# Peptides against a protein of PDB entry 5HDT: the designs that were tried, part 78

Target 1, 163 residues: chain A of PDB entry 5HDT
Amino acid sequence: MVVKTFMDMDQDSEEEKELYLNLALHLASDFFLKHPDKDVRLLVACCLADIFRIYAPEAPYTSPDKLKDIFMFITRQLKGLEDTKSPQFNRYFYLLENIAWVKSYNICFELEDSNEIFTQLYRTLFSVINNGHNQKVHMHMVDLMSSIICEGDTVSQELLDTV
Target 2, 163 residues: chain A of PDB entry 5HDT as posed
Amino acid sequence: MVVKTFMDMDQDSEEEKELYLNLALHLASDFFLKHPDKDVRLLVACCLADIFRIYAPEAPHTSPDKLKDIFMFITRQLKGLEDTKSPQFNRYFYLLENIAWVKSYNICFELEDSNEIFTQLYRTLFSVINNGHNQKVHMHMVDLMSSIICEGDTVSQELLDTV

## One batch from the design tools (peptide; made by RFdiffusion4, then SolubleMPNN)

Design b2_p18_8_s2 (from b2_p18_8, 6 letters changed)
Fold by OpenDDE base, seed 4:
Structure b2_p18_8_s2 (fold): chain B 163 residues (1-163), chain A 18 residues (1-18)
Amino acid sequence: as target 1 above (163 residues)
Amino acid sequence: SKAKKAMEKALEELKALK
């Protein structure tokens, strides 16, 4: 596994950035984004969220198409928030908390398909949000959505229809 | 299983940064 290989490498401070850059690129590969194991995909999403946290406010990804794929991927993982009793709920919570606090999705404003990404995010969040979630989960969901609305220059009609 | 363990290790390493 590429991730394990990189993690096992001895490196100095100068090589760290290169290591994590390569790790970031490999995490965004189809191998990980389309991994058949749901738990692996969740871990990948959490790692990607941390990559965005580390490189904020920039991203190590230069391809708009790749960025779109990543955020659509992360959005799909957020559906796992629906089951509060799942053993993996804590990791779903971590994912939500991270992307909300870092405002990771804000990098999408520069993408041509930003409205599609935001629309899918809102639809996903609205589909899973319920009274079974504690106040912290609700706050993170609201923070994530409100940040995008408040900081966005334009909002598509499709996005408005989902709000 | 092997992949999961590797990813968990990577996640912990990334959490420790910044």
Scores: peptide ipSAE 0.256, ipTM 0.849, DockQ to the pose 0.039
Fold by OpenDDE base, seed 3:
Structure b2_p18_8_s2 (fold): chain B 163 residues (1-163), chain A 18 residues (1-18)
Amino acid sequence: as target 1 above (163 residues)
Amino acid sequence: SKAKKAMEKALEELKALK
């Protein structure tokens, strides 16, 4: 993953990062990922996105299964981008902007099930994208998808069929 | 950092919803 020029300057020190380790692990628990309240799930997704931003290009999660669960969870939250008139749209926008700028999903390339994750992401984005979205939303969606295509050495036929 | 502040605010809101 290519880190942005000013990413290091905006990141916390290694000592401060350790303070968030327990929080990072706690937010990735089934209690939060499967929380019945959609507003809580959205907040959890935003917190997870910020965690990935702080720890980029690494992540405090070592389990491939846990990483898969997290990104599939984040992908499900992106469905909320469809309703641009929702009071929570600004928070969904924040989630999209963050993961697109940080290129958070690029961590998934080392996972065995990366194609499944990327395919689900693309299906979700194309299911919610519409002409009602402003230029910034479209830009972030394109940036997110383009970064994955450009960094990947191969693109599966399933992913190509999704686009 | 901006990320730290954003996460802290989100965490506070999350706690309030619990």
Scores: peptide ipSAE 0.084, ipTM 0.761, DockQ to the pose 0.033
Fold by OpenDDE base, seed 1:
Structure b2_p18_8_s2 (fold): chain B 163 residues (1-163), chain A 18 residues (1-18)
Amino acid sequence: as target 1 above (163 residues)
Amino acid sequence: SKAKKAMEKALEELKALK
């Protein structure tokens, strides 16, 4: 499957959102979420993060199951932050920076399995955090986690134990 | 690969928006 991409700078925001709707849906397909190439999956995650940025505070995905799959997928990609010497680290950094700044995971509060998603996110972040990360990486990780804690009325005991 | 090229292009275009 090949994703068609195109951009017209003369289009307004709503027209741009409509233009990229098909792309957004394709990115969330099993073909991309389960792509065998790790580099492709990272690129997909970055694109998904930008989709959430563009459509914020809403998302072009209506299925709660699909949203769960997407955020579980993004969470899995964050494992790549562990190796600061990786050639792909800058792209992992972009992913982290984006989702932290946009507060993309906040849309998960509407999902029944939000606690599962947040728990996996926290476990992943704590598993990859190390002294090799610069201050910016640490800041983004803290911003991401604190935003979820502050916005959530309640958190599971499992999540609390993770923190 | 074709997938990488497509995703790289998509990413660059998306990064330029908003």
Scores: peptide ipSAE 0.257, ipTM 0.866, DockQ to the pose 0.038
Fold by OpenDDE base, seed 2:
Structure b2_p18_8_s2 (fold): chain B 163 residues (1-163), chain A 18 residues (1-18)
Amino acid sequence: as target 1 above (163 residues)
Amino acid sequence: SKAKKAMEKALEELKALK
């Protein structure tokens, strides 16, 4: 496995950035994004979120198509927030907390398909949000959505219909 | 599974950065 290989390798400090760059690129591959195990996909999403945190405000991904795939992937994982009793809820919370604090989705403003990404994000969040969530979850959801609205120059009609 | 363990380890390593 790519992750095991890179993380278990004995690397010099001078090669650390290159190591994590390679890891970042491989984590965004179809091998991981389309992994059949739902729990593995969640872990991949958390790792990707941490990669964005580490490289902020930049990203190691230069392909617009790849960035779109990543954020659509992360958005799909957020559906797991609906079940507060799930054993994996803490990891879903970590994912939400991370992307909200880092404002990871703001990178998407440079993409042609930003409105599609934001629309899917809002649809997902409104689909899973419920009164069973604690105040912290609600706060992060609001922070995430507010950041996009406040920092975006324009909002598509599709997004407006979603909100 | 081995995949899950590897990813969990990677996540912990990434959390320790920055």
Scores: peptide ipSAE 0.296, ipTM 0.868, DockQ to the pose 0.039

Design b2_p18_8_s3 (from b2_p18_8, 8 letters changed)
Fold by OpenDDE base, seed 2:
Structure b2_p18_8_s3 (fold): chain B 163 residues (1-163), chain A 18 residues (1-18)
Amino acid sequence: as target 1 above (163 residues)
Amino acid sequence: SKAKKTMEEALKKLKELK
């Protein structure tokens, strides 16, 4: 597949992937996904985004439920994009930029609950998008949503209502 | 916190990959 080949050329070696496998698994644990500190959760999300970048177009997670939890988690972190004056905004921007460029959410098409994930993503993005965001933020949001729409064969009515 | 520092270090390393 041409897409896979292209992505693999820009990703880490298999040796590097193996090195960070344990980290990837630990980051997906409930300890981190449900960490009480929002700054920690943001850092976890950024790390997870980088994991997906490194392993793209694949993922080191085999459990569909775990993948769902991860993307629902990442989606929740994107709420932080609303406050452009936050000291953590740059990390939220990094998260958005990364997942948009990598097309990380496209992995979710293999999940039974993909529509739920995408619906929550769209709701979140539309809830935080505002005129205070610069052009780059808007572009990344559009890129992220457009990629999902273009790749999707079927979309729930609920998701369509958010678009 | 300890967790925060750990994640910051992890992120730093991951960002430098490829």
Scores: peptide ipSAE 0.312, ipTM 0.891, DockQ to the pose 0.031
Fold by OpenDDE base, seed 1:
Structure b2_p18_8_s3 (fold): chain B 163 residues (1-163), chain A 18 residues (1-18)
Amino acid sequence: as target 1 above (163 residues)
Amino acid sequence: SKAKKTMEEALKKLKELK
């Protein structure tokens, strides 16, 4: 993919990636993924998105279960996009913009439960999208969903019903 | 609060990386 090639050319050095490996693993811990503070969870999601950006097209996580947990977690955070007047909206926008541009969810194609992840993502996006969102938000949402459809060889009926 | 500050710092550092 042209986008991936371009991103790879601007990625951090291997040495820099190694410095953040422990952080990446720590961010994916239950402590952060299940943190009681909503603002903390949003920050965690943004950090995770940046981790995926930095390590693209790969991921520092080797456990399929952990990857699933992470993307389900990120998906849940995207619900915050609904309130465009929230003080935290800019961070939600950052999250959306990042994962759409990086095509972070495409890593999920390697997972057995990819259809579940994509279905939840689509449901979440359609549940929060509204006329209050500017064109950029709409564009990122469309880009995110379109990328998954285009990259996937097969799409579940449930996902098709959601679209 | 401590976790929030830590995450803010982490996010700041990560944003500097491309």
Scores: peptide ipSAE 0.286, ipTM 0.875, DockQ to the pose 0.032
Fold by OpenDDE base, seed 3:
Structure b2_p18_8_s3 (fold): chain B 163 residues (1-163), chain A 18 residues (1-18)
Amino acid sequence: as target 1 above (163 residues)
Amino acid sequence: SKAKKTMEEALKKLKELK
């Protein structure tokens, strides 16, 4: 409650947010989510993360299926965190930092398939985490996973087995 | 590519918003 109130006070005006509605909808299209260029997909994920930041705690997407597709897409992009020496690592870091701070995945609690989304997120994070990551990367990964566990009413056994 | 340029510009604009 306190977090939502604080974020709401610092949000852009409704008029400014509406200017990006069309962009938000286009970013969620199959053209971008299934784009063949890996660098384009990463940029799309970063843009989507910023859209969620701007609209937090709400989202411009009303379709549960579309929201699921978006978060499964973002989760797939997080695989790029594994290579710390990649020239694109800074953008992957930005993606992680953003979604962790905003708590973007918390919107998924309203979805019937939330457990599937969270399970895939945890599996992805544990698959890429390594000793080469600096303290900030580890902190954001822990913050992201802890927030979901703490704010969820129940945690499925499947998710517990993943952790 | 054109797609990359479009996304980079969009990302820049979005990051400028608080």
Scores: peptide ipSAE 0.104, ipTM 0.770, DockQ to the pose 0.031
Fold by OpenDDE base, seed 5:
Structure b2_p18_8_s3 (fold): chain B 163 residues (1-163), chain A 18 residues (1-18)
Amino acid sequence: as target 1 above (163 residues)
Amino acid sequence: SKAKKTMEEALKKLKELK
């Protein structure tokens, strides 16, 4: 599938992937995804983004429901991009840059509720886009959204209305 | 890789929080 092809990149060896498998699974636990500290959740999202980069085009998570939860979680963290003056903005930028470059969300095409995930992503991005963002931020946002549109066989009317 | 290094550092910090 084209989605997996675009996710191909320089990755760690299989031996290195196995080393992080248990840690990757623990990171996706409710303890971290529902952590009460906003800064911790941002760190979790960045780490999850790196996990997807390392394991691309596959993921160490076998449950479709877990994958959906993870990407919905990452999407919620992207709301922090709105405040360009935040001390944590650099980490939000890293998160955006990573998922855009890796095309991490493209793995969601294999999920039954992919349209829901993409719709929430687009709504979130459009809600935080402002004139205070530099060109790089805008570029990554456009790259992320364009990749999903181009790789999708069918785009829902709801998604089209959002764009 | 950069991703590996970032993941290692993040995971260390996350482990301390647990």
Scores: peptide ipSAE 0.220, ipTM 0.833, DockQ to the pose 0.032

Design b2_p18_8_s4 (from b2_p18_8, 8 letters changed)
Fold by OpenDDE base, seed 5:
Structure b2_p18_8_s4 (fold): chain B 163 residues (1-163), chain A 18 residues (1-18)
Amino acid sequence: as target 1 above (163 residues)
Amino acid sequence: SKAKKAMEEALEKLKKEK
């Protein structure tokens, strides 16, 4: 991913990036990623998705391990998409829509464990999809998969055959 | 399920396009 994205409340100037740098780092701390409240974790995931949108195509995180932790965390939150009647479904939808639009996971290609991250994402998407979901959900899931397949030169056959 | 089949078909289509 090399293109800056334009979305609601985009902020990608250097001054704006510096302003939110500390907040971005704090949100990626274990305190938030391992928060005991499920609703808090969802909000954290949405905020992290917004951070990736703001900083795209770069990330404010320099540690590969931290980036892996963040995306594995976001992937775990996507499990909440399964219950379409949940009061929190709209936020889960927002999370999905955001990461699909921004192509947030594409930054993971620079990580050594990218295949693990993508595999977990694919498995999660197929585990939660059901007949209660509308075409918008399907479209965003396909967009996520498409972005990874099309950009990845090193996408393994195992990932492609995850289904 | 129908949803899973649709996703599988979409994935297969993407693989062929690459």
Scores: peptide ipSAE 0.243, ipTM 0.846, DockQ to the pose 0.034
Fold by OpenDDE base, seed 2:
Structure b2_p18_8_s4 (fold): chain B 163 residues (1-163), chain A 18 residues (1-18)
Amino acid sequence: as target 1 above (163 residues)
Amino acid sequence: SKAKKAMEEALEKLKKEK
């Protein structure tokens, strides 16, 4: 019920943001980020992406370390985009579409380890992209990476060399 | 793959335009 609510909701009012704050914090716990079930991890990633959409352009998380953990976690889930015939592909697509549209990773620019996060993201996307993907997937991946390149104050040489 | 090359080309274009 809660998961479906997050996925079906647009950006919420301030009142609704406050309502979901505790849930947002709970979803970022090690219990969920390190959950043994791959499908659960995907749902968690989608919920986290929805949380970032709701709270954009800010985040309900105050810890830089927690933010890093979250985005590294989301990045790992994007590996599931590789199999376009998977029953879970639509949710992986949703995850990609969401974070690309919201520009969720842009909040990472304020993190000390932003370059690491972006590098891992780019490597992951290039790793999973294949000829089975349609133009929409390609567009979202390009949009996501382009936003980071264009809106970042600095882009590391390592990141540029990865592309 | 063709997909990887296409995406790489798109990003290279963006880097040059910045």
Scores: peptide ipSAE 0.245, ipTM 0.848, DockQ to the pose 0.033
Fold by OpenDDE base, seed 4:
Structure b2_p18_8_s4 (fold): chain B 163 residues (1-163), chain A 18 residues (1-18)
Amino acid sequence: as target 1 above (163 residues)
Amino acid sequence: SKAKKAMEEALEKLKKEK
């Protein structure tokens, strides 16, 4: 798992991480992941991204199934990047920027269904990208995909060929 | 779209560098 050195230096103290544990667990509940309000789901995704940033390179979640659900959930929210004129675009941008910078998806290499998660991520990014996006969006998308590809031995050629 | 093509090219470049 590749995490930038600077991220490790700027992480919250262990005491602060403990304070956020309950919040992290609540945010990953079905109540929030399956919330009927699209704007709430976006906010939840942003908060989850922040949680991953704080706990990187680890996650406060111990269940592989829960981690899979979370990243599939985050991936679904990224569909909102398509409409660059949306009032919520700034939060979608924040989500993308955060997960790209932190390399949040790299924790998925420990999951049995990592290929499924990465495939869905790549397909989603290619689905939403359009000429209305600026270079920063392009850069973050490339960085996100690059981080996964460059993780090395854990990325199958089959996955790369599928996308 | 042009943007999609650019992403495809970027991905292909990454594949080669792998």
Scores: peptide ipSAE 0.236, ipTM 0.842, DockQ to the pose 0.034
Fold by OpenDDE base, seed 1:
Structure b2_p18_8_s4 (fold): chain B 163 residues (1-163), chain A 18 residues (1-18)
Amino acid sequence: as target 1 above (163 residues)
Amino acid sequence: SKAKKAMEEALEKLKKEK
């Protein structure tokens, strides 16, 4: 029910954003982030991506620790892009497309552990890119990584060298 | 792979621009 609600949401009014605030917070709970079902975790990641899209340029999450957990969680889900023939691939593609277009990870620049988050993201993307992905997947990955480099004035050389 | 090389090249170009 919750999953369907968020995935079907477009950018809503401010009033509707308030209505879904509690759901957004609940979605970021350990119950969902550490859910034992892989498909559930994917759906959660997609919903979280939608939340970031809807609330952009700000996030409804105020805790730096929670934000870190969320983006590390999303990064882990991106590993599922490795199987292009999976029935769930379209949802993995949706996740990638959305976070790339919205530039969702850019909110991490305000976090102390931003370099760790970006490093893990880069490593994950390079680990899965060999799996016969089409040009759209490639473009989204490049867009996601380049946006971080271009907008991050304090991006470390170590991060830039991560390939 | 070709995809990895393309991404690496993109990163190198961005590094050079800074």
Scores: peptide ipSAE 0.132, ipTM 0.764, DockQ to the pose 0.031

## One batch from the design tools (peptide; made by RFdiffusion4, then SolubleMPNN)

Design b2_p19_1_s1 (from b2_p19_1, 9 letters changed)
Fold by OpenDDE base, seed 3:
Structure b2_p19_1_s1 (fold): chain B 163 residues (1-163), chain A 19 residues (1-19)
Amino acid sequence: as target 1 above (163 residues)
Amino acid sequence: MEAPELSEEEREELIKSLF
């Protein structure tokens, strides 16, 4: 129910955005980000991706440290894209498609640890990319990485070495 | 700001609602 609620919400629904603000904050708590169940973590990641979509261009999370934790968490979930035959692959695909379309990671440009976040994202994506992925998956991965490079004022040498 | 802390029961209910 929660996943569908956020998935179906529009950015223009201000009353609903206010109503679910506490839920958005709870989903970003350490309890959920460090939850031992992999399926729970995936669903949380999908919800967080939708939260960024709904509240764009401003995230409901005001702490730079919290934002870093969230994006590092989402990045870790993308590792699940490696197994294309997994029963959960469609949800991993949704996560990838969402963050690529929304350009969710662009909010990280204002963070002090942006280079760390982007480097970890690129390393993760390159580690999971394989010939078993269809064209759409490859396209979203490339779009996500290209958007960050193109919109960033500077790219660290470490990030360039990763690409 | 951070949301108020949830009880264990409330967290379990929230997890169930994710599915």
Scores: peptide ipSAE 0.210, ipTM 0.806, DockQ to the pose 0.894
Fold by OpenDDE base, seed 2:
Structure b2_p19_1_s1 (fold): chain B 163 residues (1-163), chain A 19 residues (1-19)
Amino acid sequence: as target 1 above (163 residues)
Amino acid sequence: MEAPELSEEEREELIKSLF
């Protein structure tokens, strides 16, 4: 299982990182980012989150456009956090926990369209946050947003209007 | 860096391997 492989991989496993580089690139293809199956997209998002964890502080994706597409994709998947009773909620939780802990979105600061990415992230998080979420979910959401605000050099008016 | 294109069969296999 690909998800388990990336989940269990260590950051210090350089040989394995090289071995799975092509797989990481394939998972970021338009085919998977735009896959019609919601469950497939969720699993892809989890893998991508793990890929960012494994390759941190760098990313195996060298194209700014591709990085933007990936983070916009991950952001869209976070909408699944809205339904706390979903059978897939635990995987959405894993996605949130991972990207919050790793601070994966911090890579976006190097992108020209960082403010657009962060704006969409904040809008998404605020759209799905509700009282049905437990304290851990709330904490991860706050940690994720706070980290971006604290580390950002510039914040657009659009982002400020979202927060 | 762009990934090499996968065949339809390879894509199907990769999808199956995600689960």
Scores: peptide ipSAE 0.215, ipTM 0.815, DockQ to the pose 0.843
Fold by OpenDDE base, seed 5:
Structure b2_p19_1_s1 (fold): chain B 163 residues (1-163), chain A 19 residues (1-19)
Amino acid sequence: as target 1 above (163 residues)
Amino acid sequence: MEAPELSEEEREELIKSLF
């Protein structure tokens, strides 16, 4: 599935990559990841998702701990998908669509704690999925989870228990 | 900022707005 949002986007220039590189560290700081405003955190998550898209299949972050923090942060934001009537639902949808299409979580396979990250992702998605979600939301959730299962060499028992 | 369908340029400006 090609994300509609990105269908008309041009390939990122080196100038843009340089700009995002400079700003990426700030967005991943504790100031933003632990910001008290839920709407700000959602916006930060969307921006981080776009940063991963721009630098895919790699990331501008070199620290495994920082990468873990970011993906755990993004995972926590996905809880907002539960309320389909929220004015912010469209941005939660954007976040889900983006990370599913880009396969952003695939970077986590290089991390020692990848199974923990994937387990939390699955638990979060299963906790928020409901009959109020339309077909596209369900498809993105399934695509995201299936991609991780299919691309992983071994699925942990804990991950299997969540499926 | 209201619409999720942002261009790369719009997203760049959005990021800048956070600083």
Scores: peptide ipSAE 0.067, ipTM 0.676, DockQ to the pose 0.059; fails the geometry check
Fold by OpenDDE base, seed 4:
Structure b2_p19_1_s1 (fold): chain B 163 residues (1-163), chain A 19 residues (1-19)
Amino acid sequence: as target 1 above (163 residues)
Amino acid sequence: MEAPELSEEEREELIKSLF
């Protein structure tokens, strides 16, 4: 129910955004970000992606450290894209498609550790990309990486070495 | 801003609602 609720929510619905604010904050707690079940973590990541979509261009998370934790968490979940035959692949695809289209990672530019976040994202994407991925997956990966390069004013040498 | 802490039962119900 929660996944569908956020997925179907429109960013113009201010009443709904206020109603589910506490739920959005709960999903970003250490309990969920560090949950031992990989299926739970994937669903949490999908919800977080939708939360960023709904609240874009801002986010309900005010702590820079919390935002860093969330995006590092989402980045780790993207490792699941490697196995194209997984029963959960469609949800990993949804995660990728969402964050690419919304440009969710752009909020990280205001963070002190933005270059670390982007470096880990690029390393993860290049690690999981393979010939088993169809054209749509490849396009979303390219769109995500290109968007960050285009919107960023400065890129660390470490990030450049990763690309 | 941090959300209020959930009880163990509330967390379990939230997990169930994810699926």
Scores: peptide ipSAE 0.207, ipTM 0.807, DockQ to the pose 0.889

